# Designs tried in a protein design run: peptides against a protein of PDB entry 6DSZ. Part 25

Target 1, 361 residues: chain A of PDB entry 6DSZ
Amino acid sequence: NYVVTAQKPTAVNGCVTGHFTSAEDLNLLIAKNTRLEIYVVTAEGLRPVKEVGMYGKIAVMELFRPKGESKDLLFILTAKYNACILEYKQSGESIDIITRAHGNVQDRIGRPSETGIIGIIDPECRMIGLRLYDGLFKVIPLDRDNKELKAFNIRLEELHVIDVKFLYGCQAPTICFVYQDPQGRHVKTYEVSLREKEFNKGPWKQENVEAEASMVIAVPEPFGGAIIIGQESITYHNGDKYLAIAPPIIKQSTIVCHNRVDPNGSRYLLGDMEGRLFMLLLEKEEQMDGTVTLKDLRVELLGETSIAECLTYLDNGVVFVGSRLGDSQLVKLNVDSNEQGSYVVAMETFTNLGPIVDMCV

## One batch from the design tools (peptide; aimed at target 1 E300 Y313 V318 D336)

Design b2_p14_3 (made by RFdiffusion4)
Pose (drawn by RFdiffusion4):
Structure b2_p14_3 (pose): chain A 361 residues (1-361), chain P 14 residues (1-14)
Amino acid sequence: as target 1 above (361 residues)
Amino acid sequence: SYEEMEQLAEKLLE
């Protein structure tokens, strides 16, 4: 027999922003399935540079540039456990994606977990963290000689884990995650020590959180901490400091995705399965000593986009809405809610044949 | 730029 592609996969599973082509090249990297798309934000709008194609299902896609690098290095993990670090190199008149490092990191002895694969990268590019199998947190240290991507497993006493994030502004690599056991689910803190290959007691106490906590947000350096998004209550955890708001405006649909807007982290974007788009706020309270603290959380609805699986703010009040169940689109957020109450205006829609349930000729 | 997003957030905070 013989199989050809009559149409490339149109559903958007992942999208990231960063400087990948050059420095201050606002790139939008869209992950479909086996396809990877790279764009440059120009005055025209989204204009592509190179659409590559891999022999795998892109499951983790993150951007970073470690200590002393020219441009961000892209990291990709296949669902069949193929890991690689890439670099856009337009040295010549053409374009080549050189593979700085690669390596298969499948464990012969783990069970894939509910909520699938998680790929997290250190705030200062110390390591790549993986959550492939239950009870096994895999670490991939980041240096130069680790070109044949080597890795080692740590063990995780916490068996059922929901979401994991690397915390900003810590003495060393620290991890914040939501895990489940009997008696509800909780949030626990750990320290990754890639010198001894162990877990150390984390920075702060283990807190009880909402029963349906589904997302953890890495809060940037000026504030530090972690934001946990459940079904009904949005909570902020940072050591002893703790804030939470529970607007009934949210419970109608589960919040699925989040995206950082400002570099400070004062503003975040949230998405519903009902197709909404929220703005999560971390309002500031600059005190006498010239320092900045955080006082409260406020969530107010912006309007509605399409159902988003990915979410990304690009530039000049524009957000790319990566939709898996429908058309992905481009959105302009305006200060003046011109029509009705929607601060959201559609600019461009991308044909998504969506989940093809049935068809005929 | 972030100018329009800052203005939107200031209006929501009012």

Design b2_p14_3_s1 (made by RFdiffusion4, then SolubleMPNN; from b2_p14_3, 6 letters changed)
Fold by OpenDDE base, seed 3:
Structure b2_p14_3_s1 (fold): chain B 361 residues (1-361), chain A 14 residues (1-14)
Amino acid sequence: as target 1 above (361 residues)
Amino acid sequence: SLKEVDELAEKLLK
């Protein structure tokens, strides 16, 4: 009996930071294929708490805090469309990961989208949105007492959605998405009616964005709106204000991931396909009426890391760089650059032994 | 803490 100790997957395909184990603990959650690793972030580094085997490759992993919850819940969607909401419970030394809700959200009909699975959560925790298939937006209403995740589809007229997010500060759940049609790429918004199970007209649209616009970042209040990241440009739009920058440095390699540093969305980390780490900065302008508006956007090169599949700011200038293609890293952001002009120092490296191809025979 | 990031961002914005 060769117990082929199946080598644990080391390639990171997702990471998220939040308060999953308790209200006070800062956690790093790492998705490695079918494995979920849970860490507590400490001054000494990452303390492992629990490892969880999932019944499939993790495709979406998002923390969210419904109203009245003391700590974050975890939404997971697998590549086989198994959805679950997980809760961490500890009683003394006993640690349990509890499934609060689960469901399979696969459709019998529909073309799986070429850009893969997108899962998003409304900032007010009213719903989960899923772009699984072309021309469909799946909604999972978040109901506290429902152990069964029920979903419905809304038809999208826009067949080729590139990226989608829920916006902040919207009375109704509102999505913002980049889509492609024969005329190019565009940004559109829709309000999602849970009652009518349909889209209503959103607050704004932006036609004819950059041809390679690939990512939407929903910006929290007070700014609101969204950032659209392309190959050549980064744009902001909130319905009232439009601002675009085209820093030459981003043309060198495609930005592939982002993470919000500040709760107010003033700063973001950006990672590109060359492993360059950038900071995107939103310069604020305070108006006489106390409103905060975006004055300018800036992109600054911080340094080089492993090629990030995902980024997450932890604490005290520490960033986790989750890599699929290379070694994952804990890196420190320094105030002063080194001799090479880098603000990034690797603190810890996590060896990537390559993708475990689960040959499901 | 965002202190290090604040200091870094302040430096980068100069």
Scores: peptide ipSAE 0.527, ipTM 0.938, DockQ to the pose 0.922
OpenDDE base, seeds 1, 2, 4, 5: peptide ipSAE 0.522, 0.524, 0.522, 0.526; ipTM 0.937, 0.937, 0.937, 0.938

Design b2_p14_3_s2 (made by RFdiffusion4, then SolubleMPNN; from b2_p14_3, 6 letters changed)
Fold by OpenDDE base, seed 4:
Structure b2_p14_3_s2 (fold): chain B 361 residues (1-361), chain A 14 residues (1-14)
Amino acid sequence: as target 1 above (361 residues)
Amino acid sequence: SLSEVDELAEKLLK
């Protein structure tokens, strides 16, 4: 009896930080194929709490806190379009991950998008948005009492969406997305009407962005708007203000992931295909009326890490670098650079054993 | 805490 100890997946394909186990605990959640690993972030490091097996590869993993919840809920979408909302419950030593809601969101008709599954949550927790298929935006209304995740589709005129996010500070749920057409790549916004199940005109658009614009970052208040990351440029737009930078350093390798450091969206971590870690800084200008406006964008090289599939800031300058291609890392951001000019120090490394090739012998 | 990041950011912005 060869007990093939099914080697646990080690490649990270997603990570998120929030308050899932309690309102007070800081958690790191790591997606490794079909496995969800839940940690508590402590001063001593990562404390494992629970591992959860999912009925498929995790494609989307997002924490969100509906109004009246004391802690975050977890939205998961699998590559097979199984959606669930999970809640952590602990009673003494008994730990339960409960399914608050579930559903299959697969459509019978649709072309799966080349850029894969995108799942986003409205910052006000009004809905989940899913870009699963070209020309469709799926909406899951968030209702507290609904155990069944019901979804509907809204037709997108833009067939080739590259990335999409919900914007902050919008009266109605508003998406911002990069799309490609024969003329190039563009940014557009739509308001999502739950009532009418349609798009309304969004607050702004930006035609003819950089040809390789690949990521949208929704910026929280007070700045609002979005950051668009390309190969050569980083741009900000909020409807009233536009700012673009083209730092030569980002041309060397494609930025592939990002994570917000500050709740106010003043700083972001960026990871590229070479494992370089950057900080994107939003410089504020305080107006005489007390309004905060974006003064400038800056990108600074922090150092090198494993090639990040995902990044998440934890606490105290500690960052989790989730890697699919290499070892995942806990890294410390230091105020002072080392002799090599790096602000990054590896604290812990998590060996990636690579894809388990199921050699069916 | 963001204090370490604040100090780092302040340094990087100089």
Scores: peptide ipSAE 0.506, ipTM 0.932, DockQ to the pose 0.927
OpenDDE base, seeds 1, 2, 3, 5: peptide ipSAE 0.506, 0.503, 0.498, 0.506; ipTM 0.932, 0.930, 0.930, 0.931

Design b2_p14_3_s3 (made by RFdiffusion4, then SolubleMPNN; from b2_p14_3, 5 letters changed)
Fold by OpenDDE base, seed 3:
Structure b2_p14_3_s3 (fold): chain B 361 residues (1-361), chain A 14 residues (1-14)
Amino acid sequence: as target 1 above (361 residues)
Amino acid sequence: SLEEVDKLAEKLLK
């Protein structure tokens, strides 16, 4: 009996930071294929708390805090369209990961989107949105008492969605998405009606964005709106204000991931395909009426890391760099650059032994 | 804490 100790996957395909174990603990959650690793972020580093085996490759992993919850819940969607909402419970030394809700959200009809699975959560926790198939937007209403995740589809006229997010500060759940048509790439918004199970016209649209616009970042209040990241440009739009920058440095390699540093969305980390780490900065302007508007966008090169599949800011200038292609890292952002002009120092490296191809025979 | 990031951002914006 060769117990082939199946080598644990080491390639990171997702990471998220939040308060999952308690209201007070800062956690790093790492998705490694079918494995979920849960850490507490401490001054000494990452303390492992629990490892969870999932019934499939994790495709979406998002923390969210419904109204009245003391800590975050975890939404997971697998590549086989198994959805669950997980809760951490600890009683003394006993640690349980509880499934609050689950469901399979696979459709019998639909073309799986070429850009893969996108899962997003409304900032007000009204719904989960899923782009699984071309021409469909799946909605999972978030209801506290429902152990069964029920979903419905809304037809999207836009067949080729590149990325989608829920916007902040919207009365109704509102999505913002980049899509491609024969005329190019565009940004559009829709309000999602849970009652009518349809889209209503969103607050704004931006036609003819950059041809390689690939990512949407929803910006929290007070700014609101969205950032659209392309190959050559970064743009902001909130319905009233449009601002675009085209820093030459981003043309060298495609930005592939991002993470918000500040709760107010004033700073973001960006990672590109060369392992360069950038900071995107939103410069604020306070108006006489107390409103905050975007004055300018800046992109600054911080340094080099492993090629990030995902980034997450932890605390005290520490960033987790989740890598699929290379070693994952804990890195420190320093105020002063080193001799090479880098603001990034590797604190810890996590060896990536390569993708475990689960040959499901 | 965002203190270190704040200091860094302040430096980068100069």
Scores: peptide ipSAE 0.549, ipTM 0.942, DockQ to the pose 0.923
OpenDDE base, seeds 1, 2, 4, 5: peptide ipSAE 0.546, 0.547, 0.546, 0.545; ipTM 0.942, 0.942, 0.942, 0.942

Design b2_p14_3_s4 (made by RFdiffusion4, then SolubleMPNN; from b2_p14_3, 4 letters changed)
Fold by OpenDDE base, seed 3:
Structure b2_p14_3_s4 (fold): chain B 361 residues (1-361), chain A 14 residues (1-14)
Amino acid sequence: as target 1 above (361 residues)
Amino acid sequence: SLEEMDKLAEKLLK
């Protein structure tokens, strides 16, 4: 009996950082196909805590903290549209991953979007939004007492959504999205009415953005608004202020992932298809009335890593580079560049043995 | 701590 020890997946397709195991612990969560790996971030490195098998490929993985929770909960959506909310529980040496809520959010009717599954969580934890199908935005209301994740669809007039996020600092849950129509790519906002199950007009729109605008970053307060990343440009808009930069260095390769460094959204990491790691910096200007506005945007090359599928800042300049195509890395950002002008030093490398086709027969 | 990142950012902005 050859127990073919099924080789564990090594290709990373998602990563998130937060406080999942406790309020105090900093965790790195890594999605590797059907596997979720949970680490505690320590001064000595990554300490493995638990590995969890999921009933499908992880397509969305997001940490969120509802009001009154002491630690983060984990939302997972699989490629088969199984949604769950997970909680970490430890009692002595016994570790349990508890399913607080679950549901299947598949629709019988709809064209699966070519840009894949997008899952987002309202910063105030009022709802989860899902772009699964063209012309539909699925909403999962977050209700604490509901073990069954129920969803409804709102019709989206914009059929070709490229990326979508919830905005910060909005009275009602508000999405910001890049979409494509025959006239080009545009940015639009909608308020999501949970009561009426419809979209209301959002606070702003930006027509005719860059043709290759591909990502939306929701910016926390005090800045608010969104960053739109394209092939040639990076733009900021918050309904009042617009700012655009076109740094030549980003034209060399497509930016494919991002991660926020600072809670206030002043710094982001950007990864491109060549494995270049950038910092996006938001320079603040404090107004006489105490309001903070965006003064400038800057992009600076930090160095080179494996081609990132996902990035997550941990702490103390340490970044996890989750790679699908290459080896994942733990890297250190240094204040001083090396002789080659790089601020990036690899601390640890995690060998990628390639995509495990988990033929779940 | 973001201290090292603050130092890095300050350096990058010069």
Scores: peptide ipSAE 0.547, ipTM 0.942, DockQ to the pose 0.919
OpenDDE base, seeds 1, 2, 4, 5: peptide ipSAE 0.539, 0.531, 0.547, 0.546; ipTM 0.940, 0.939, 0.942, 0.941; seed 4 fails the geometry check

Design b2_p14_4 (made by RFdiffusion4)
Pose (drawn by RFdiffusion4):
Structure b2_p14_4 (pose): chain A 361 residues (1-361), chain P 14 residues (1-14)
Amino acid sequence: as target 1 above (361 residues)
Amino acid sequence: SEALKKALEEMEEE
């Protein structure tokens, strides 16, 4: 027999922003299935540079540039456990994606977990963290000689884990995650020590959270902490400081995705399965001592995009809406809600044949 | 409302 592709996969599973082509090259990297798309934000709009294709299903796609690097290094993990670090190199008149490092990191003894694979990267590029199997948190230290991507497993007493994030602004690599056991689910803190390959007691106390907490947000350096998005209550956790708001405006649909807008983290974008688009706020309270603190949380609806699996703010009040169940599109957010109450205006839609349930000729 | 407008104004300036 023989199989050909009549149409590339159009559903968007992942999208990230960063400086990948050069420095201050606003790149939008869109993950379909086996395809990877790279764009440069120009005055025209989204203009591509190179659409590559891999022999795997892109499951983790994150950007970073470690200590003393020219440009961001891309990291990709295949669902069949193929890990690689890539670099856009336009040294010549052509374009080559050099593979700085690669290595298969499958464990012969783990069970894939509910909520699938999670790939997290250290705030200061100390390591790559993986959550492939239940009870096994895998660490991949980041240096130069680790070109044949080597790795080691730590053990995780917490068996059922929902979402994991690396916390910003800590003494060393620290992890914040939501896990489930009997008696509801909780949030616990750990420290990753890649010198002894163990877990150390985390920075702060284990808190009880909402029963349906589904997302953890890594809050940047000026504030520090973690934001946990459940079904009804949006909570902020940072050591002893704790804030939460529970608008009934949210319960109607589960919040699925989030995206950081400002480098400060004062504004965030949220998405519903009903197709909404929220703005999560961390309002400031600059005090007498020239320091900045955080006072409250406020969520107010912006309008509605399409159902988003990915979410990314690009530039000049524009957000790329990566849709898996429908057309992905481009959106302009305006201060003046011109028509109705939607601060959201569609600029461009991308044909997504969506989940093809049935068909005929 | 006003806070949201301000947040969007800061967003347009970026």

Design b2_p14_4_s1 (made by RFdiffusion4, then SolubleMPNN; from b2_p14_4, 4 letters changed)
Fold by OpenDDE base, seed 2:
Structure b2_p14_4_s1 (fold): chain B 361 residues (1-361), chain A 14 residues (1-14)
Amino acid sequence: as target 1 above (361 residues)
Amino acid sequence: MELLKKALEEMEKL
């Protein structure tokens, strides 16, 4: 009787940071295929709290805080289109992960998108948006009393969406997306009407962006708008202001992930396919009327890490580097560079034993 | 350089 102790998955396919266990705790949540690991971030490092088995591969994992919740809720979508909203509940030493809502959001008709599943949450928690299929945008209205996640589809004219986010500071939920057509790649915005279940014209568009534009970052207020990351360029647009940079250093390897460092969106971490870690800096200019505008964008090389699938800034210059291809790392950003010009020091390394090859024998 | 240094110094205060 070989008790094959099923080796736990070690490859990271997603990570998020927020206040899931309490309002006061900073958490790191790590998705490893079907497994969710929950940590508390402490001065001593990552303290494991709970591990949860999911009924499928985690495809989307996002924290969100509805109005009047003291702590974040967790949205999970699996690769089999099972959606749930999870809440952490502790009573003394008893820890429960409660399903507040669930549903299957699979459509009978649709072409699964080649770029995979995208899940996004409106910053005001009005809805969840899902790009699952070409030419469709699925909306899940967020209702507190609804234990069953109901969704509807809105048709997208743009069949080849590359990335999509909800914008900040919009009266109606507004998406910003990069799409490809025969003329190239473009950025467009749509307002999402829950009432009419349709798109309205968004506040702005940018035609003919960089051909390799691959990521949208929604920028919080006071800046608003979005950052578009390409192979050669990083651009900002908010409807009123456009700014582009083309730092030669980003051309060497494709940026594949990002994470916001601060609530105001002044700093972002960027990871590329070579494991280089960058900081994107938004320089502000305060106008005489009290408006804040973007003055400049800068990209600075911090150092090298494992190839990030996901990045999360924790606190105190500590960053979690979630890696699928290599070992995940906890790294410290230092104020002063080392002799090699690196600001990055590895604090902890989490061995990746590779993909669990389900040898179906 | 100065902007990066300031940004990193601000991270240690968070």
Scores: peptide ipSAE 0.399, ipTM 0.881, DockQ to the pose 0.874
OpenDDE base, seeds 1, 3, 4, 5: peptide ipSAE 0.392, 0.391, 0.394, 0.392; ipTM 0.880, 0.879, 0.880, 0.880

Design b2_p14_4_s2 (made by RFdiffusion4, then SolubleMPNN; from b2_p14_4, 4 letters changed)
Fold by OpenDDE base, seed 3:
Structure b2_p14_4_s2 (fold): chain B 361 residues (1-361), chain A 14 residues (1-14)
Amino acid sequence: as target 1 above (361 residues)
Amino acid sequence: SELLKEALEEMESL
C-alpha cells in the first residue's frame, strides 16, 4: 500500500481577506486547488488556524457578511459546481468549519463559458450571481434559513461576458459587465429582479469600450460605479461621470488581478503578467454640497513581485501575493522607495512546487 | 507622487 502522500497543493488560485474566524481577527484565506488554508494575520506574520479539504477545485471564494452576522461567511464554488456557505466556529480549542448551506448549481444544458467561472456577491448580501454558461446568469438568493442553495437562471442576451460585478449603492441588485459582440466590447448594467426572475434595465451603459477591456471593479460609495481595466486604458463610469486614463506603463503587460485596499474604494492594487505591482488611486474632489466626486485616476508602479493570480491587502502596508506560476509572497509596501525605485520588499516567500495534476483516475 | 506617499503613509497607520 503506497500511501502516496499526495503532495499538498502549493499553487495559489485564490485568496481573500476578511473576518472569518471572529469579528476582531483579520484572516487570510488561501485557495490551493482543493485546499482552503485559513490564517490569522498577526504582527508577527501569518498564524495558521485551519486547513480544510474541499470536494473539488475551488473556483470561487468570497467572504460576505449578511445583516446580523457578527463575522464573515465564506462562499465557495468548486469547478464541479458544488456551492457551499461556510462558517467558522470555535469552542475552546475545538475548531469546526460548518456548512450552513450547500447545493449543486450545475445546469444540464449550457455551454461552459471560455473565460471560466465567475462568482460575485451582492454587497447587500441579497444574492450570489454566477456566470457559468454563455447566455445565462445564475442567481442564488441568500436566505438565512435555507440549508439548500437554490438557484435560478436569467437569460443574458449578451453571450460573451468577459467580467461581471455587482455594483454598490443600488436599490436593487445591479450587475455591471463587460461583454463582447461583433461590434467590439461594451459595458452594460442590469438590475436583477429576484421576484420576477428577470433583468431590468440598469442605470447606465458604455458602448465601444477598449477592445481588450477585461476586468470590472465595482467601486463603493461615495464614488459608486465601476472601473473598467483594459490593456491600454483604465476607465471609470458611474452613470453621471466618465473618466479615462491611458498610462503608457500598463501597455507593457496585461493587468490580470486587482484588490481593493480601502473600504471606500480610493486605492486598488493591480498585478500584471510580468509580476509588476501597481497602485490605482482615485483622487477625490469634495463638492460644495459635501458630495464626493472622482477628480482623477492615477496609476503608480510600486515594484515587482511574483506573478499574481490574486492579490489581497492585509494591513500595515502588507500584501499577500498569491501566485500560481511562481512563489507566493508576503510583501511590505514602504513609504520610501529603495535605490531601484521600488516600494516593495518581500517579507516571506512560499515555495510553489508546481501544479498538482489531479489525475482523477 | 505625493498622492502615493500619502497613500502609503495611511496604510502604515492602519
Scores: peptide ipSAE 0.502, ipTM 0.915, DockQ to the pose 0.826
OpenDDE base, seeds 1, 2, 4, 5: peptide ipSAE 0.450, 0.497, 0.464, 0.466; ipTM 0.905, 0.915, 0.907, 0.908

Design b2_p14_4_s3 (made by RFdiffusion4, then SolubleMPNN; from b2_p14_4, 5 letters changed)
Fold by OpenDDE base, seed 5:
Structure b2_p14_4_s3 (fold): chain B 361 residues (1-361), chain A 14 residues (1-14)
Amino acid sequence: as target 1 above (361 residues)
Amino acid sequence: MELLKEALEEMEKL
């Protein structure tokens, strides 16, 4: 009897920071295959609070705060298209993860997209958007009283979506996406009508972006718009302003993940396939009328970490580096560089034992 | 350099 001690998954496939356990607690949530780990971020480090087994591989994990909620709710979508909205409840020492809503969002007809599942939440919590299948955008309206997650599809003319986000500051929920056609890669926007269950024309588009444009970052107000990350370039567009940079340092390796540091979108962390950690900085220009505009974009190398699958800024210059290929890390960003010019110091490492191959013997 | 330093100093104040 080989007791295959089912090792817990150690490879990180998602991470998010927010206020899930309470309004006051800062949490780190880590997805490891079917396992969700919940930590409280403290001055002393990560305090484990709860582990949750999910009924499938976590494909999407996003925190969101609907109007009138005191703390964040958690949206999870599994690779088998099981969706749920989770709430943390504590009563004394009793800790419960409550399913507020659930549903299966699988379609009987559709080609699963080659770039996998994308799940996004409208910043105003009006809807969840899902790119599951080519040529379809699935919408889950967010309703507080509905325990059943109902979805509908809108047809996308753009069959090959690379990445998609909801924009900030839009009267209607508005998506921005990179797509590929025979002519190259492009950026487009659509407004999503919940009432009519259709797309309306979005505020802007940018045809013929960089051929390897792979990520969309929605930028909060006051800047608004989106950042498009490519292999060679980083571009910003908000409908009125366009900026592009091509820093030579990003050409060395593909940027694969990002995380917003500031609520106002002034700083982002970027991770590449070599484990290099960058800061993307949005330089402000204050106009005479008090309007804030984007002056410039800068990219600065912070240092080297494990190859990030996901990044999340915690607090006080501490970053969680979630790695699938290597050990996950807590790293500190220092104001002063070391002798090697690195601003990154590893505080803690979490050993990745690799994929649990369930060898059914 | 200066902008990065300012950015890192601001992170310590968050």
Scores: peptide ipSAE 0.403, ipTM 0.881, DockQ to the pose 0.885
OpenDDE base, seeds 1, 2, 3, 4: peptide ipSAE 0.391, 0.401, 0.392, 0.400; ipTM 0.878, 0.879, 0.877, 0.879

Design b2_p14_4_s4 (made by RFdiffusion4, then SolubleMPNN; from b2_p14_4, 6 letters changed)
Fold by OpenDDE base, seed 5:
Structure b2_p14_4_s4 (fold): chain B 361 residues (1-361), chain A 14 residues (1-14)
Amino acid sequence: as target 1 above (361 residues)
Amino acid sequence: MELLKEALREMEAL
């Protein structure tokens, strides 16, 4: 009897930080294939709270806080298109993960996108957006009373979407996306009408961005707009202001993940395919009228980590580096660099044993 | 360098 002790998955395919267990607790949530791990971030490190098995590989994992909620809710989409909204509930020592809403969002017709599943949440929690299939944008309206996640599709003329986000500070839910056509890569925006179930013209577009533009970062107010990350350049656009940088250091390896550090979007962590960790800084300029505008963008090398699949800032300069290819890490960012010029110190390393090959026997 | 150090100091205070 080989008790194949089903090794727990160790490869990280997603991570998110927020207030899931309570309003006061800072949580780290880690997706490892079909498993969700929930931690509380403490001064002493990560305290495990709960592990949850999902009925499929987690493809999207996002925290969001609807108006009137004291803590974050968790949206999960699986690779089999099962969607759910989860709530953490504790009653004394009893811990329950409650499904507030669920649904299957699979379409019978559509070509699954080559770049995989993208799931995004409107910052004002009006809707969830899903890019599952080429030429379709799926919308799940967020309604508190609805236990069944209902979705509808809007036709997207742009068949090859690379990345998409909801913008901040928009009267209507507005998406910003990078797409590819025969002429190159471009950025476009659309407003999403829930009422009419259609796209309206968005506030801006940028044609002919960098050929390898791969990521969109929605920037919170007061800046608004989006950052577009390419292989050679990082650009900012908000409809009124455009700024581009081409720091030579980012040309060495492709940036593959990002995480916002500050609620106001002044700082971001960037990870590349070599495991280099960068800080992207948005320099502010205060105008005489008290308006804050973006003055400049800077990229600074912090150090080296495992190759990040996902990054999330916790607190006190601590970052979780979720790795699929290597060991995940908890790292500390120091104010002073070491002798090698690194600001990164590994605090804890989580061994990656590789993919659990489900040997169907 | 100064901006990075300032940013890192602010992060330690968060």
Scores: peptide ipSAE 0.448, ipTM 0.899, DockQ to the pose 0.902
OpenDDE base, seeds 1, 2, 3, 4: peptide ipSAE 0.434, 0.436, 0.441, 0.443; ipTM 0.896, 0.896, 0.898, 0.897

